# Ledger of designs, part 5: peptides against a protein of PDB entry 7AL2

Target 1, 85 residues: chain A of PDB entry 7AL2
Amino acid sequence: YEIMLIRPKTIDDINYVVDQVLEESNPVILDLSFLEKESPANFKLAGEKIKQMRSNYGAEALLLSRCNDKNLIIIAPKGVSLVRK

## One batch from the design tools (peptide; made by RFdiffusion4, then SolubleMPNN)

Design b1_p9_2_s1 (from b1_p9_2, 4 letters changed)
Fold by OpenDDE base, seed 3:
Structure b1_p9_2_s1 (fold): chain B 85 residues (1-85), chain A 9 residues (1-9)
Amino acid sequence: as target 1 above (85 residues)
Amino acid sequence: DPILEIVDN
């Protein structure tokens, strides 16, 4: 598999993340800072999609970095294990 | 913070 890195800015970008996780089985490291600042509606949508993938498909999502100007998350498909030491 | 509801940690 590949690890995708993206800072989504549009609905198409959000759907790309969903496709990568569910159809391609690729983990995605995403920065939600653009959506959080520029589009509350699309930020909400992105969050809903992530929760749906967790609830319905066994994906796992972890917060990697959070500060005033950063919102970095990794989402992994069911077959990829995320382990914290 | 809404992000805490989205992630597992």
Scores: peptide ipSAE 0.704, ipTM 0.948, DockQ to the pose 0.920
Fold by OpenDDE base, seed 1:
Structure b1_p9_2_s1 (fold): chain B 85 residues (1-85), chain A 9 residues (1-9)
Amino acid sequence: as target 1 above (85 residues)
Amino acid sequence: DPILEIVDN
């Protein structure tokens, strides 16, 4: 598999993430900082999509880094294990 | 922090 890196800015970007995780089975490293700052609605949507992938498809999401200008998350499809050591 | 509701950790 491939690991995708993206800082989503649009609904198309959010849907791209969903496609990568569910259809391509690729983990995605996301920076949600743009949506968090610029679009409360799309930030909420992104969060809902992530939670849906977790609840319905066995995806796992972990926070990687949190600061003023970065909101890094990795979301992995079912079958890719995320382990904190 | 709303991100904590989105992630597993």
Scores: peptide ipSAE 0.706, ipTM 0.948, DockQ to the pose 0.928
Fold by OpenDDE base, seed 5:
Structure b1_p9_2_s1 (fold): chain B 85 residues (1-85), chain A 9 residues (1-9)
Amino acid sequence: as target 1 above (85 residues)
Amino acid sequence: DPILEIVDN
């Protein structure tokens, strides 16, 4: 698999993340800081889709970094294990 | 923080 890195800015970007996780089985490292600051509606949508992937497809999502200018998450498809040491 | 509702805890 490949690890994708993206800072989503549009609904197309959000759907790209979903496709990578569910169809391509690729983990995605996401920076949600743009959506959080610029589009409350699309930030909410992104969050809902992540939760749906967790609930329905066994995806796992972990917070990597949180600060004033960064909102970094990794979402992994079922079969890719995320482990905190 | 809204992000805590999205990620696994």
Scores: peptide ipSAE 0.703, ipTM 0.947, DockQ to the pose 0.814
Fold by OpenDDE base, seed 2:
Structure b1_p9_2_s1 (fold): chain B 85 residues (1-85), chain A 9 residues (1-9)
Amino acid sequence: as target 1 above (85 residues)
Amino acid sequence: DPILEIVDN
């Protein structure tokens, strides 16, 4: 599989993330800082999509870094294990 | 922090 890196800015980007996780079975490292700052509605949408993937498809999402300029998470499809050491 | 509601704990 591939690991995709994206800082989503649009609804198309959000749907791209969903497609990568669910259809392509690729983990995605996301920076949600743009949406958080620029579009509360799309930030909420992105969050809902991630939670749906977790609840309905067994995806796992972990926080990687949280600061003012970055909101980094990794979301992995079912079958790709995320482990904290 | 809203991100904590999105990710796994």
Scores: peptide ipSAE 0.705, ipTM 0.948, DockQ to the pose 0.842

Design b1_p9_2_s2 (from b1_p9_2, 4 letters changed)
Fold by OpenDDE base, seed 1:
Structure b1_p9_2_s2 (fold): chain B 85 residues (1-85), chain A 9 residues (1-9)
Amino acid sequence: as target 1 above (85 residues)
Amino acid sequence: DPILDIVDN
């Protein structure tokens, strides 16, 4: 698999993340800071999509880094294990 | 923080 990196800005970007996780089985490291700051609606949508992938498809999402200008999350498909040591 | 509702940790 590949690990995709993206800072989503549009609905198309959000759907790209969904496709990568569910269709391509690729983990995605994404920065939600743009959506959080610029579009409450699309930030909410992104969050809902992530939660849906967790609830319905066994994806796992972990917070990697949080600050004023960064909101980094990794989303992994069911076949990829995320482990904290 | 709304992100805590989105992630597993």
Scores: peptide ipSAE 0.703, ipTM 0.948, DockQ to the pose 0.917
Fold by OpenDDE base, seed 5:
Parts: C-alpha cells; sequence; structure tokens
Structure b1_p9_2_s2 (fold): chain B 85 residues (1-85), chain A 9 residues (1-9)
C-alpha cells in the first residue's frame, strides 16, 4: 500500500480521502486545519466521514498532532495496524 | 475539542 498525505480544502478532497481508505486500502495522513478554520460545514462533514469509516468498515483514526496551526490525523484501513508506543 | 469525537485516541 501507499501512504497518502493531504490537507483537504474541498468536498472533492474529502471524497478523495474516503476513496483512498475504502477503495484503495491506503492509509491517509490528513491535516484538517484548513477545513476547521475556513469551513465549519465541511469540517463537520469530514469528521462524519471518518467516523463512518471507523464504524462501518473497521478503519482506525488517530490524532497525531494538535496545536493552533495543525490538526493532523492518520486514518488507516482495516488490516493496517496503528500502534502507539 | 471536536477532534476527540472523530479519532480513536
Amino acid sequence: as target 1 above (85 residues)
Amino acid sequence: DPILDIVDN
């Protein structure tokens, strides 16, 4: 698999993340800071999509970094283990 | 923080 990196800005970007996780089985590292600051509606949508992937498809999502300028998450498809040491 | 509702950790 490949690991994709993206800072989503549009609904198309959000759907790209979903496609990478569910169809391509690729983990995605994404920075939600743009959506959080610029589009409350699309930030909410992105969060709902992530929760849906977790609930329905066994994806796992971890917070990697949280500060004023960054909201960094990794989402891994089922079968890719995320381990915190 | 809303992100805590989205992630597993």
Scores: peptide ipSAE 0.702, ipTM 0.948, DockQ to the pose 0.909
Fold by OpenDDE base, seed 3:
Structure b1_p9_2_s2 (fold): chain B 85 residues (1-85), chain A 9 residues (1-9)
Amino acid sequence: as target 1 above (85 residues)
Amino acid sequence: DPILDIVDN
């Protein structure tokens, strides 16, 4: 698999993340800071999609970094385990 | 913070 890195800005970007996780089985490291600041509606949509992938497909999502200007998450498909030491 | 509801940790 590949690890994808993206800072989503559009609905197309959000759907790209979903496709990478569910269809390509690739983990995605994503920065939600653009959506959080520029589009509350699309930020909400991105969050709903992530929760759906967790609930319905066994994806796992972890917060990597959070501060005033960062919102960094990794989402992994069911076949890829995320382990904290 | 809504992000805490989105993630597992």
Scores: peptide ipSAE 0.702, ipTM 0.948, DockQ to the pose 0.900
Fold by OpenDDE base, seed 2:
Structure b1_p9_2_s2 (fold): chain B 85 residues (1-85), chain A 9 residues (1-9)
Amino acid sequence: as target 1 above (85 residues)
Amino acid sequence: DPILDIVDN
């Protein structure tokens, strides 16, 4: 598999993340800082889709880094294990 | 912080 890195800015980007996780079975490291700052509606949408992937498809989403200017998450499909040591 | 509701950790 590939690990995708993206800072989504549009609904198309959000749907790209969904496709990568569910269709391609690729983990995605995403920076939500743009949406958080620039589009509350699309930030909410992104969050809803991540939660749906967790609830319905067994995806796992972990916070990697959080500060005033960064919102970094990894979301992995069910077949990829995320382990913190 | 709304991100805490989105993620598992």
Scores: peptide ipSAE 0.704, ipTM 0.948, DockQ to the pose 0.912

Design b1_p9_2_s3 (from b1_p9_2, 4 letters changed)
Fold by OpenDDE base, seed 1:
Structure b1_p9_2_s3 (fold): chain B 85 residues (1-85), chain A 9 residues (1-9)
Amino acid sequence: as target 1 above (85 residues)
Amino acid sequence: DPLLEIVDN
């Protein structure tokens, strides 16, 4: 598999993340900082999509880093294990 | 923090 890196800015970007995780089975490292700052609605949407992937498809999401200009999350499809050591 | 509600941490 591939690991995708993206800082979503649009609904198309959010849907791209969903496609990568569910259809391509690729983990995605996300920076949600743009959406959080610029679009409360799309930030909420992104969060809902991530929670849906977790609840319905066995995806796992972990916070990697949180600061003023980055909200780094990795979301992995079912079958890719995320382990904290 | 709404971000914490999104993740499994």
Scores: peptide ipSAE 0.664, ipTM 0.939, DockQ to the pose 0.925
Fold by OpenDDE base, seed 2:
Structure b1_p9_2_s3 (fold): chain B 85 residues (1-85), chain A 9 residues (1-9)
Amino acid sequence: as target 1 above (85 residues)
Amino acid sequence: DPLLEIVDN
């Protein structure tokens, strides 16, 4: 698989993340800082999509870094294990 | 923090 890196800015980007996780089975490292700052509605949408993937498809999402300039999350499809040592 | 509601950790 591939690990995709994206800082989503649009609904198309959000749907791209969903496609990568669910259809392509690729983990995605996201920076949600743009959406959080620029579009509360799309930030909420992105969060809902991630939660749906977790609840309905067994995806796992972990916060990697939380700061002013980057909100880094990795979301992995079912079958790719995220392990914290 | 809304991010904490999105993620598993």
Scores: peptide ipSAE 0.667, ipTM 0.939, DockQ to the pose 0.910
Fold by OpenDDE base, seed 5:
Structure b1_p9_2_s3 (fold): chain B 85 residues (1-85), chain A 9 residues (1-9)
Amino acid sequence: as target 1 above (85 residues)
Amino acid sequence: DPLLEIVDN
């Protein structure tokens, strides 16, 4: 698999994340800071999509970093294990 | 933090 890195800015970007996780089985490291600051509606949508992938497809999501300028999450498809040491 | 609603940790 590949690990994708993206800072989503549009609905197309959000759908790209979903496709990578569910169809390509690739983990995605994403920065949600743009959406959080610029589009409350799309930020909410992105969060709902992530929760749906967790609930329905066994994806796992972890918060990597939270600060003023960065909102980093990794989402992994079922079969890729995320482990905190 | 709204992010805590999204993630597993």
Scores: peptide ipSAE 0.664, ipTM 0.939, DockQ to the pose 0.930
Fold by OpenDDE base, seed 3:
Structure b1_p9_2_s3 (fold): chain B 85 residues (1-85), chain A 9 residues (1-9)
Amino acid sequence: as target 1 above (85 residues)
Amino acid sequence: DPLLEIVDN
């Protein structure tokens, strides 16, 4: 698999994340800071999609970094294990 | 923080 990195800015970007996780089985490291600041509606949508993937498809999502200008999250498909030491 | 509701940690 590949690890995708993206800072989504549009609905198409959000759907790309969903496709990568569910159809391609690729983990995605994403920065939600653009959506949080520029589009509250699309930020909400992105969050709902992530929660749906967790609830319905066994995806796992972890917060990697939170600061004033970054919202870094990794979302992994069911077949990829995220382990904390 | 709504971000905390999105993630598992």
Scores: peptide ipSAE 0.663, ipTM 0.939, DockQ to the pose 0.944

Design b1_p9_2_s4 (from b1_p9_2, 4 letters changed)
Fold by OpenDDE base, seed 1:
Structure b1_p9_2_s4 (fold): chain B 85 residues (1-85), chain A 9 residues (1-9)
Amino acid sequence: as target 1 above (85 residues)
Amino acid sequence: DPLLDIVDN
């Protein structure tokens, strides 16, 4: 698999994340800071999509870092294990 | 923090 990196800005970007996780089985490291700052609606949508992938498809999402300029989250498909050591 | 509701940790 590949690990995709993206800072989503549009609905198309959000759907790209969904496709990568569910269709391509690729983990995605994403920065949600743009959506959080610029579009409450699309930030909410992104969050809902992540929750749906977790609830319905066994994806796992972990917070990697949080600061003023970055909201880094990794989303992994069911076949990829995220382990904290 | 709304991110905490989105993620598993």
Scores: peptide ipSAE 0.637, ipTM 0.936, DockQ to the pose 0.914
Fold by OpenDDE base, seed 5:
Structure b1_p9_2_s4 (fold): chain B 85 residues (1-85), chain A 9 residues (1-9)
Amino acid sequence: as target 1 above (85 residues)
Amino acid sequence: DPLLDIVDN
């Protein structure tokens, strides 16, 4: 698999993340800071999509970094284990 | 923090 990196800005970007996780089985590291600051509606949508992937498809999501400038999340498809040490 | 509702940790 490949690990994709993206800072989503549009609904198309959000759908790209979903496609990478569910169809391509690729983990995605994403920065949600643009959506959080610029589009409350699309930030909410992105969060709902992540929760849906977790609930319905066995994806796992971890917060990597939270600061003023970034909200870094990794989302991994079922079969790719995320381990905190 | 809204992110805590989204993630597993």
Scores: peptide ipSAE 0.640, ipTM 0.936, DockQ to the pose 0.887
Fold by OpenDDE base, seed 2:
Structure b1_p9_2_s4 (fold): chain B 85 residues (1-85), chain A 9 residues (1-9)
Amino acid sequence: as target 1 above (85 residues)
Amino acid sequence: DPLLDIVDN
């Protein structure tokens, strides 16, 4: 598999994340800082889709880093294990 | 923080 890195800015980017996780079975490291700052509606949408992937498809989402200018999350499909040591 | 609601950790 590939690990995708993206800072989504549009609804198309959000749907790209969903496709990567569910259709391509690729983990995605995403920075939500743009959406959080620039579009509350699309930030909410992104969050809802992540939660849906967790609830309905067994995806796992972990917070990697949180600061004033970075919201890093990794989303992994069910077949990829995320382990903290 | 709304991110805490989105993620598992």
Scores: peptide ipSAE 0.641, ipTM 0.936, DockQ to the pose 0.912
Fold by OpenDDE base, seed 3:
Structure b1_p9_2_s4 (fold): chain B 85 residues (1-85), chain A 9 residues (1-9)
Amino acid sequence: as target 1 above (85 residues)
Amino acid sequence: DPLLDIVDN
């Protein structure tokens, strides 16, 4: 698999994340800071999609970093385990 | 923070 890195800005970017996780089985490291600041509606949509992938497809999502200008999340498909030491 | 609801940790 590949690890994808993206800072989503559009609905197309959000759908790209969903496709990478569910269809390509690739983990995605994403920064939601653009959506959080520029589009509350699309930020909400991105969050709902992540929760749906967790609830319905066994994806796992972890917060990697949170500060004033960043919110980094990794989302991994069911076949890729995220392990904290 | 809504991010805490989105993620598992």
Scores: peptide ipSAE 0.638, ipTM 0.936, DockQ to the pose 0.942

Design b1_p9_3_s1 (from b1_p9_3 with E1M H6Y)
Fold by OpenDDE base, seed 5:
Structure b1_p9_3_s1 (fold): chain B 85 residues (1-85), chain A 9 residues (1-9)
Amino acid sequence: as target 1 above (85 residues)
Amino acid sequence: MEDISYLFE
């Protein structure tokens, strides 16, 4: 698999993340800071998509870094294990 | 900064 990196800014970007995780089985490292600052609606949408992938498809999510400048999360498909040590 | 802890529970 590949690990994708993206800072989503649009709904198309959010759907790209979903496609990468569910269809391509690729983990995605995403920075949600743009959406959080610029579009509360799309930030909420992104969060809902992450929750749906976790609840319905066994995806896992892990916080990598949280500050004013970035909100880094890795979302992995069911076949890829995320482990916090 | 919004609390996003729910994404990781």
Scores: peptide ipSAE 0.288, ipTM 0.801, DockQ to the pose 0.136
Fold by OpenDDE base, seed 4:
Structure b1_p9_3_s1 (fold): chain B 85 residues (1-85), chain A 9 residues (1-9)
Amino acid sequence: as target 1 above (85 residues)
Amino acid sequence: MEDISYLFE
C-alpha cells in the first residue's frame, strides 16, 4: 500500500480521503488545520467521515500532532494496524 | 480549539 498525505481544503478532498482509505486501502495522513480554520462545516464533515470509516469499515484513526498550525491525523484501513507504544 | 477526541475513542 501507499501512505497518502493531504491537507484537505474542499469536500472533494474529503471524499478523496474516503476513497483512498476504503477503495484503495491506503493509509492517509491528514492535516485538518485548513478545514478547522476556514470551514467549520467541512471540518465537521471530515470528522463524521472518519467516524463512519471507523464504525462501519474497521478503519483506525490516530492523532499524530495537534498545535496551532497543524492538526495531523492518520487514518488506516482495516488491513493496517495502528499501534501506540 | 475544538475537541476532536471523539475521533479516536
Scores: peptide ipSAE 0.289, ipTM 0.799, DockQ to the pose 0.137
Fold by OpenDDE base, seed 2:
Structure b1_p9_3_s1 (fold): chain B 85 residues (1-85), chain A 9 residues (1-9)
Amino acid sequence: as target 1 above (85 residues)
Amino acid sequence: MEDISYLFE
């Protein structure tokens, strides 16, 4: 598989993340800082889709880094295990 | 900074 890296800015980008995880079975490293700053609605949408992927498809999500200018999260499909030590 | 901990529960 491939690991995708994206800083979503639009709804199309959010849907790209969903497609990568669910259709391509690729983990995605996301920087949500743009959406959090520029579009509260799309930030909420991104979060809802992450929760849906976890609840309905067995995806896992892990926080990588959270600070003033970064909001890095990895979302992995069911076949890829994420472990935090 | 919004609390996003709910995404990982």
Scores: peptide ipSAE 0.286, ipTM 0.800, DockQ to the pose 0.137
Fold by OpenDDE base, seed 1:
Order: C-alpha cells, then structure tokens, then sequence
Structure b1_p9_3_s1 (fold): chain B 85 residues (1-85), chain A 9 residues (1-9)
C-alpha cells in the first residue's frame, strides 16, 4: 500500500480520502486545519466520513498532532494496524 | 480551537 498525505480543501478532496481508504486500502494522513478554519460544514462532513469508515468498514483513526498550525489525523484501512508505543 | 476528540471515540 501507499501512504497518502493530503490537506483537504473541498468535498472532492474529502471523497478522495474516502476512496483512498476504502477502495485503494491506503492509509491517509490528513491535515484538517483548512476545513476547520474555512468551512465548518465540510469539516463536519469530513468528521462524519471518518466516523462512517470506522463504524462500517473497520477503519482506524488516530490524532497525530493538534495545534494552531496543524490538525493531523491518520486514518488506516482495516488490515493496517495503528500502534502507539 | 475545536476539540475533535469525539472523532476518535
């Protein structure tokens, strides 16, 4: 698999993330800071998509870093384990 | 800063 990195800005970007996780089985490192600042609606949508992938497809999500500059989350498809030491 | 911890519950 590949690890994708993206700072989504649009609904298309959000759907790209979904496709990468569910269709391509690629982990995605997301920076949600743009959506959080610029589009509360799309930020909420992104969150809903993450929840759906977790609930329905066995994806796993982990917060990597949260500060004023970044809102970094990794979402991994089922079969890729996220391990915290 | 919004608390997004709920996304991981």
Amino acid sequence: as target 1 above (85 residues)
Amino acid sequence: MEDISYLFE
Scores: peptide ipSAE 0.218, ipTM 0.780, DockQ to the pose 0.139

Design b1_p9_3_s2 (from b1_p9_3, 3 letters changed)
Fold by OpenDDE base, seed 5:
Structure b1_p9_3_s2 (fold): chain B 85 residues (1-85), chain A 9 residues (1-9)
Amino acid sequence: as target 1 above (85 residues)
Amino acid sequence: MEDIDYLFE
């Protein structure tokens, strides 16, 4: 698999993340800081998509870093284990 | 694993 990195800015970017996780089985490192600051509606949409992938497809998600200008998470498809030591 | 759902509320 590949690890994708994206800072989504549009609904198309959000759908791209869904496609990468569910169709391509690639983990995605997301920076949600743009959506959080610029589009509360699309930030919420991104969250709903992540919740759906966790609930319905066994994806895992972890917070990597959150500060004033970063909101980094990783979402991994089922079969890729996320481990914190 | 830690629940991060709070980020999306």
Scores: peptide ipSAE 0.444, ipTM 0.848, DockQ to the pose 0.858
Fold by OpenDDE base, seed 4:
Structure b1_p9_3_s2 (fold): chain B 85 residues (1-85), chain A 9 residues (1-9)
Amino acid sequence: as target 1 above (85 residues)
Amino acid sequence: MEDIDYLFE
């Protein structure tokens, strides 16, 4: 698999993330900072998509870093284990 | 694993 890195800015970007995780089985490192700052609605949508992938498809998600200008999360498809040591 | 649901409330 490939690890995708994206800072989504649009709904199309959010849907791209979903496609990468569910269809391509690629982990995605997301920076949600743009959506969080610029579009509360799309930020909420992104969160709902992550929750749906976890609940319905066995994806895992883990917060990597949250600070003033970053909101980094990794989403891994089922079969790719995320481990915190 | 830490639950990240709070990020999207």
Scores: peptide ipSAE 0.437, ipTM 0.847, DockQ to the pose 0.838
Fold by OpenDDE base, seed 3:
Structure b1_p9_3_s2 (fold): chain B 85 residues (1-85), chain A 9 residues (1-9)
Amino acid sequence: as target 1 above (85 residues)
Amino acid sequence: MEDIDYLFE
């Protein structure tokens, strides 16, 4: 698999993340800071998609960094283990 | 693993 890195700005970007995780089985590192600041509706949508991938497809999600103007999360497909030591 | 759902509330 590949590890994708993206800072989503549009609904198309959000759907691209879903496709990478569910269809391509690639982990994705997301920076949600643009959506959080510029589009509350699409920020909420991104969160809903992440929750759906966790609930319905066994994906795992982990917060990497949350600070001023940063919101970094990794979402991994089922079969890729995320471990915090 | 710690739940991160709070980020999207």
Scores: peptide ipSAE 0.434, ipTM 0.846, DockQ to the pose 0.851
Fold by OpenDDE base, seed 2:
Structure b1_p9_3_s2 (fold): chain B 85 residues (1-85), chain A 9 residues (1-9)
Amino acid sequence: as target 1 above (85 residues)
Amino acid sequence: MEDIDYLFE
């Protein structure tokens, strides 16, 4: 698999993340900071998509870093385990 | 995981 890196800005970007995780089985490192700042609606949508992938498809999600200019999360498809040391 | 629960509020 590949690890995708994206800072989503649009609904198309959010759907791209979903496609990468569910269809391509690629982990995605997301920076949600743009959506969080610029679009409360799309930020909420992104969260709902992550929740759905966790609940319905066995994806795992982990917060990597949240600071002033970053909101980094990894979302991994079923079969790729995330382990925190 | 618990650490991202804030996304679902």
Scores: peptide ipSAE 0.444, ipTM 0.844, DockQ to the pose 0.505

Design b1_p9_3_s3 (from b1_p9_3 with E1M H6F)
Fold by OpenDDE base, seed 3:
Structure b1_p9_3_s3 (fold): chain B 85 residues (1-85), chain A 9 residues (1-9)
Amino acid sequence: as target 1 above (85 residues)
Amino acid sequence: MEDISFLFE
C-alpha cells in the first residue's frame, strides 16, 4: 500500500480520502486546517465521513497534532494497525 | 464546531 498525504479543500477532496481508505486500502494523513478555517460545513462533513469509516468499515483514526496552524489526522484502513506508545 | 476528541479513542 501507499500512504497518502492531503490537505482537503473541497468535497471532492473529502471523497478522494474516502476512496483511498475504502477502495484502495491506503492510509491517509490529513491536514484538516483548511476546512476548519474556511468551511465549517465541510469540516463537519469530513468528521462525519471519518466516523462512518470507523463505524462501518473498521477503519482506525488518530489525531497526530493539533495547533493553531495544523490539524493532522491519520486514517488507516482495516488491516493496517495504528499503535500508540 | 465538530468535536474531534473521538480521534484519541
Scores: peptide ipSAE 0.181, ipTM 0.768, DockQ to the pose 0.129
Fold by OpenDDE base, seed 4:
Structure b1_p9_3_s3 (fold): chain B 85 residues (1-85), chain A 9 residues (1-9)
Amino acid sequence: as target 1 above (85 residues)
Amino acid sequence: MEDISFLFE
């Protein structure tokens, strides 16, 4: 698999993340800082998509770092284990 | 605002 990196800015970007995780089985490192600042609606949508992937498809997600300029999250498809030590 | 605190759990 590949590890994708993206700072989504549009709904298309959010759907791209979903496709990478569910269809391509690629982990994705997301920076949600743009959506959080510029589109509360799309930020909420991104969060809902992450919840759905966790609940319905066995994906794992972990918040890596949240600060003023970054909101970094990794989401991994089922079969790729995320371990916090 | 959407609560993403679950991602730390």
Scores: peptide ipSAE 0.191, ipTM 0.773, DockQ to the pose 0.129
Fold by OpenDDE base, seed 1:
Structure b1_p9_3_s3 (fold): chain B 85 residues (1-85), chain A 9 residues (1-9)
Amino acid sequence: as target 1 above (85 residues)
Amino acid sequence: MEDISFLFE
């Protein structure tokens, strides 16, 4: 698999994340800082998509870092385990 | 705003 890195700005970007996790089985490192600042609706949508992937498809998600200009989350498809030591 | 604290549950 590949590890995708993206800072989504549009609904298309959000859908790209979903496709990478569910269809391509690729982990995604996601920076939600743009959506959080610029689009409350799409930020909410992104959160809902993450919840759906966790609930329905066995994806795992973990907050990596949250600071002033970054909101980094990793989403892993089922079969790729996120382990915190 | 969406609360993403669920990521730690």
Scores: peptide ipSAE 0.188, ipTM 0.772, DockQ to the pose 0.130
Fold by OpenDDE base, seed 5:
Structure b1_p9_3_s3 (fold): chain B 85 residues (1-85), chain A 9 residues (1-9)
Amino acid sequence: as target 1 above (85 residues)
Amino acid sequence: MEDISFLFE
């Protein structure tokens, strides 16, 4: 598989993340800082999509870093284990 | 704003 990196800015970008995780089975490292600052609605949507992937498809998600400049999340499809030590 | 603190768990 490939590991995708993206800082989503639009709904299309959010859907791209979903497609990568669920259809392509690729982990995604995404920076939600743009959405958090610029679009509360799309930030909420992104969060809902992450929750849905976790609840319905066995995806895992882990916050890597959060500050004023970055909001880094890794999302892994089922079968790719995320381990925090 | 949606709480994403669950992503640390």
Scores: peptide ipSAE 0.190, ipTM 0.773, DockQ to the pose 0.128

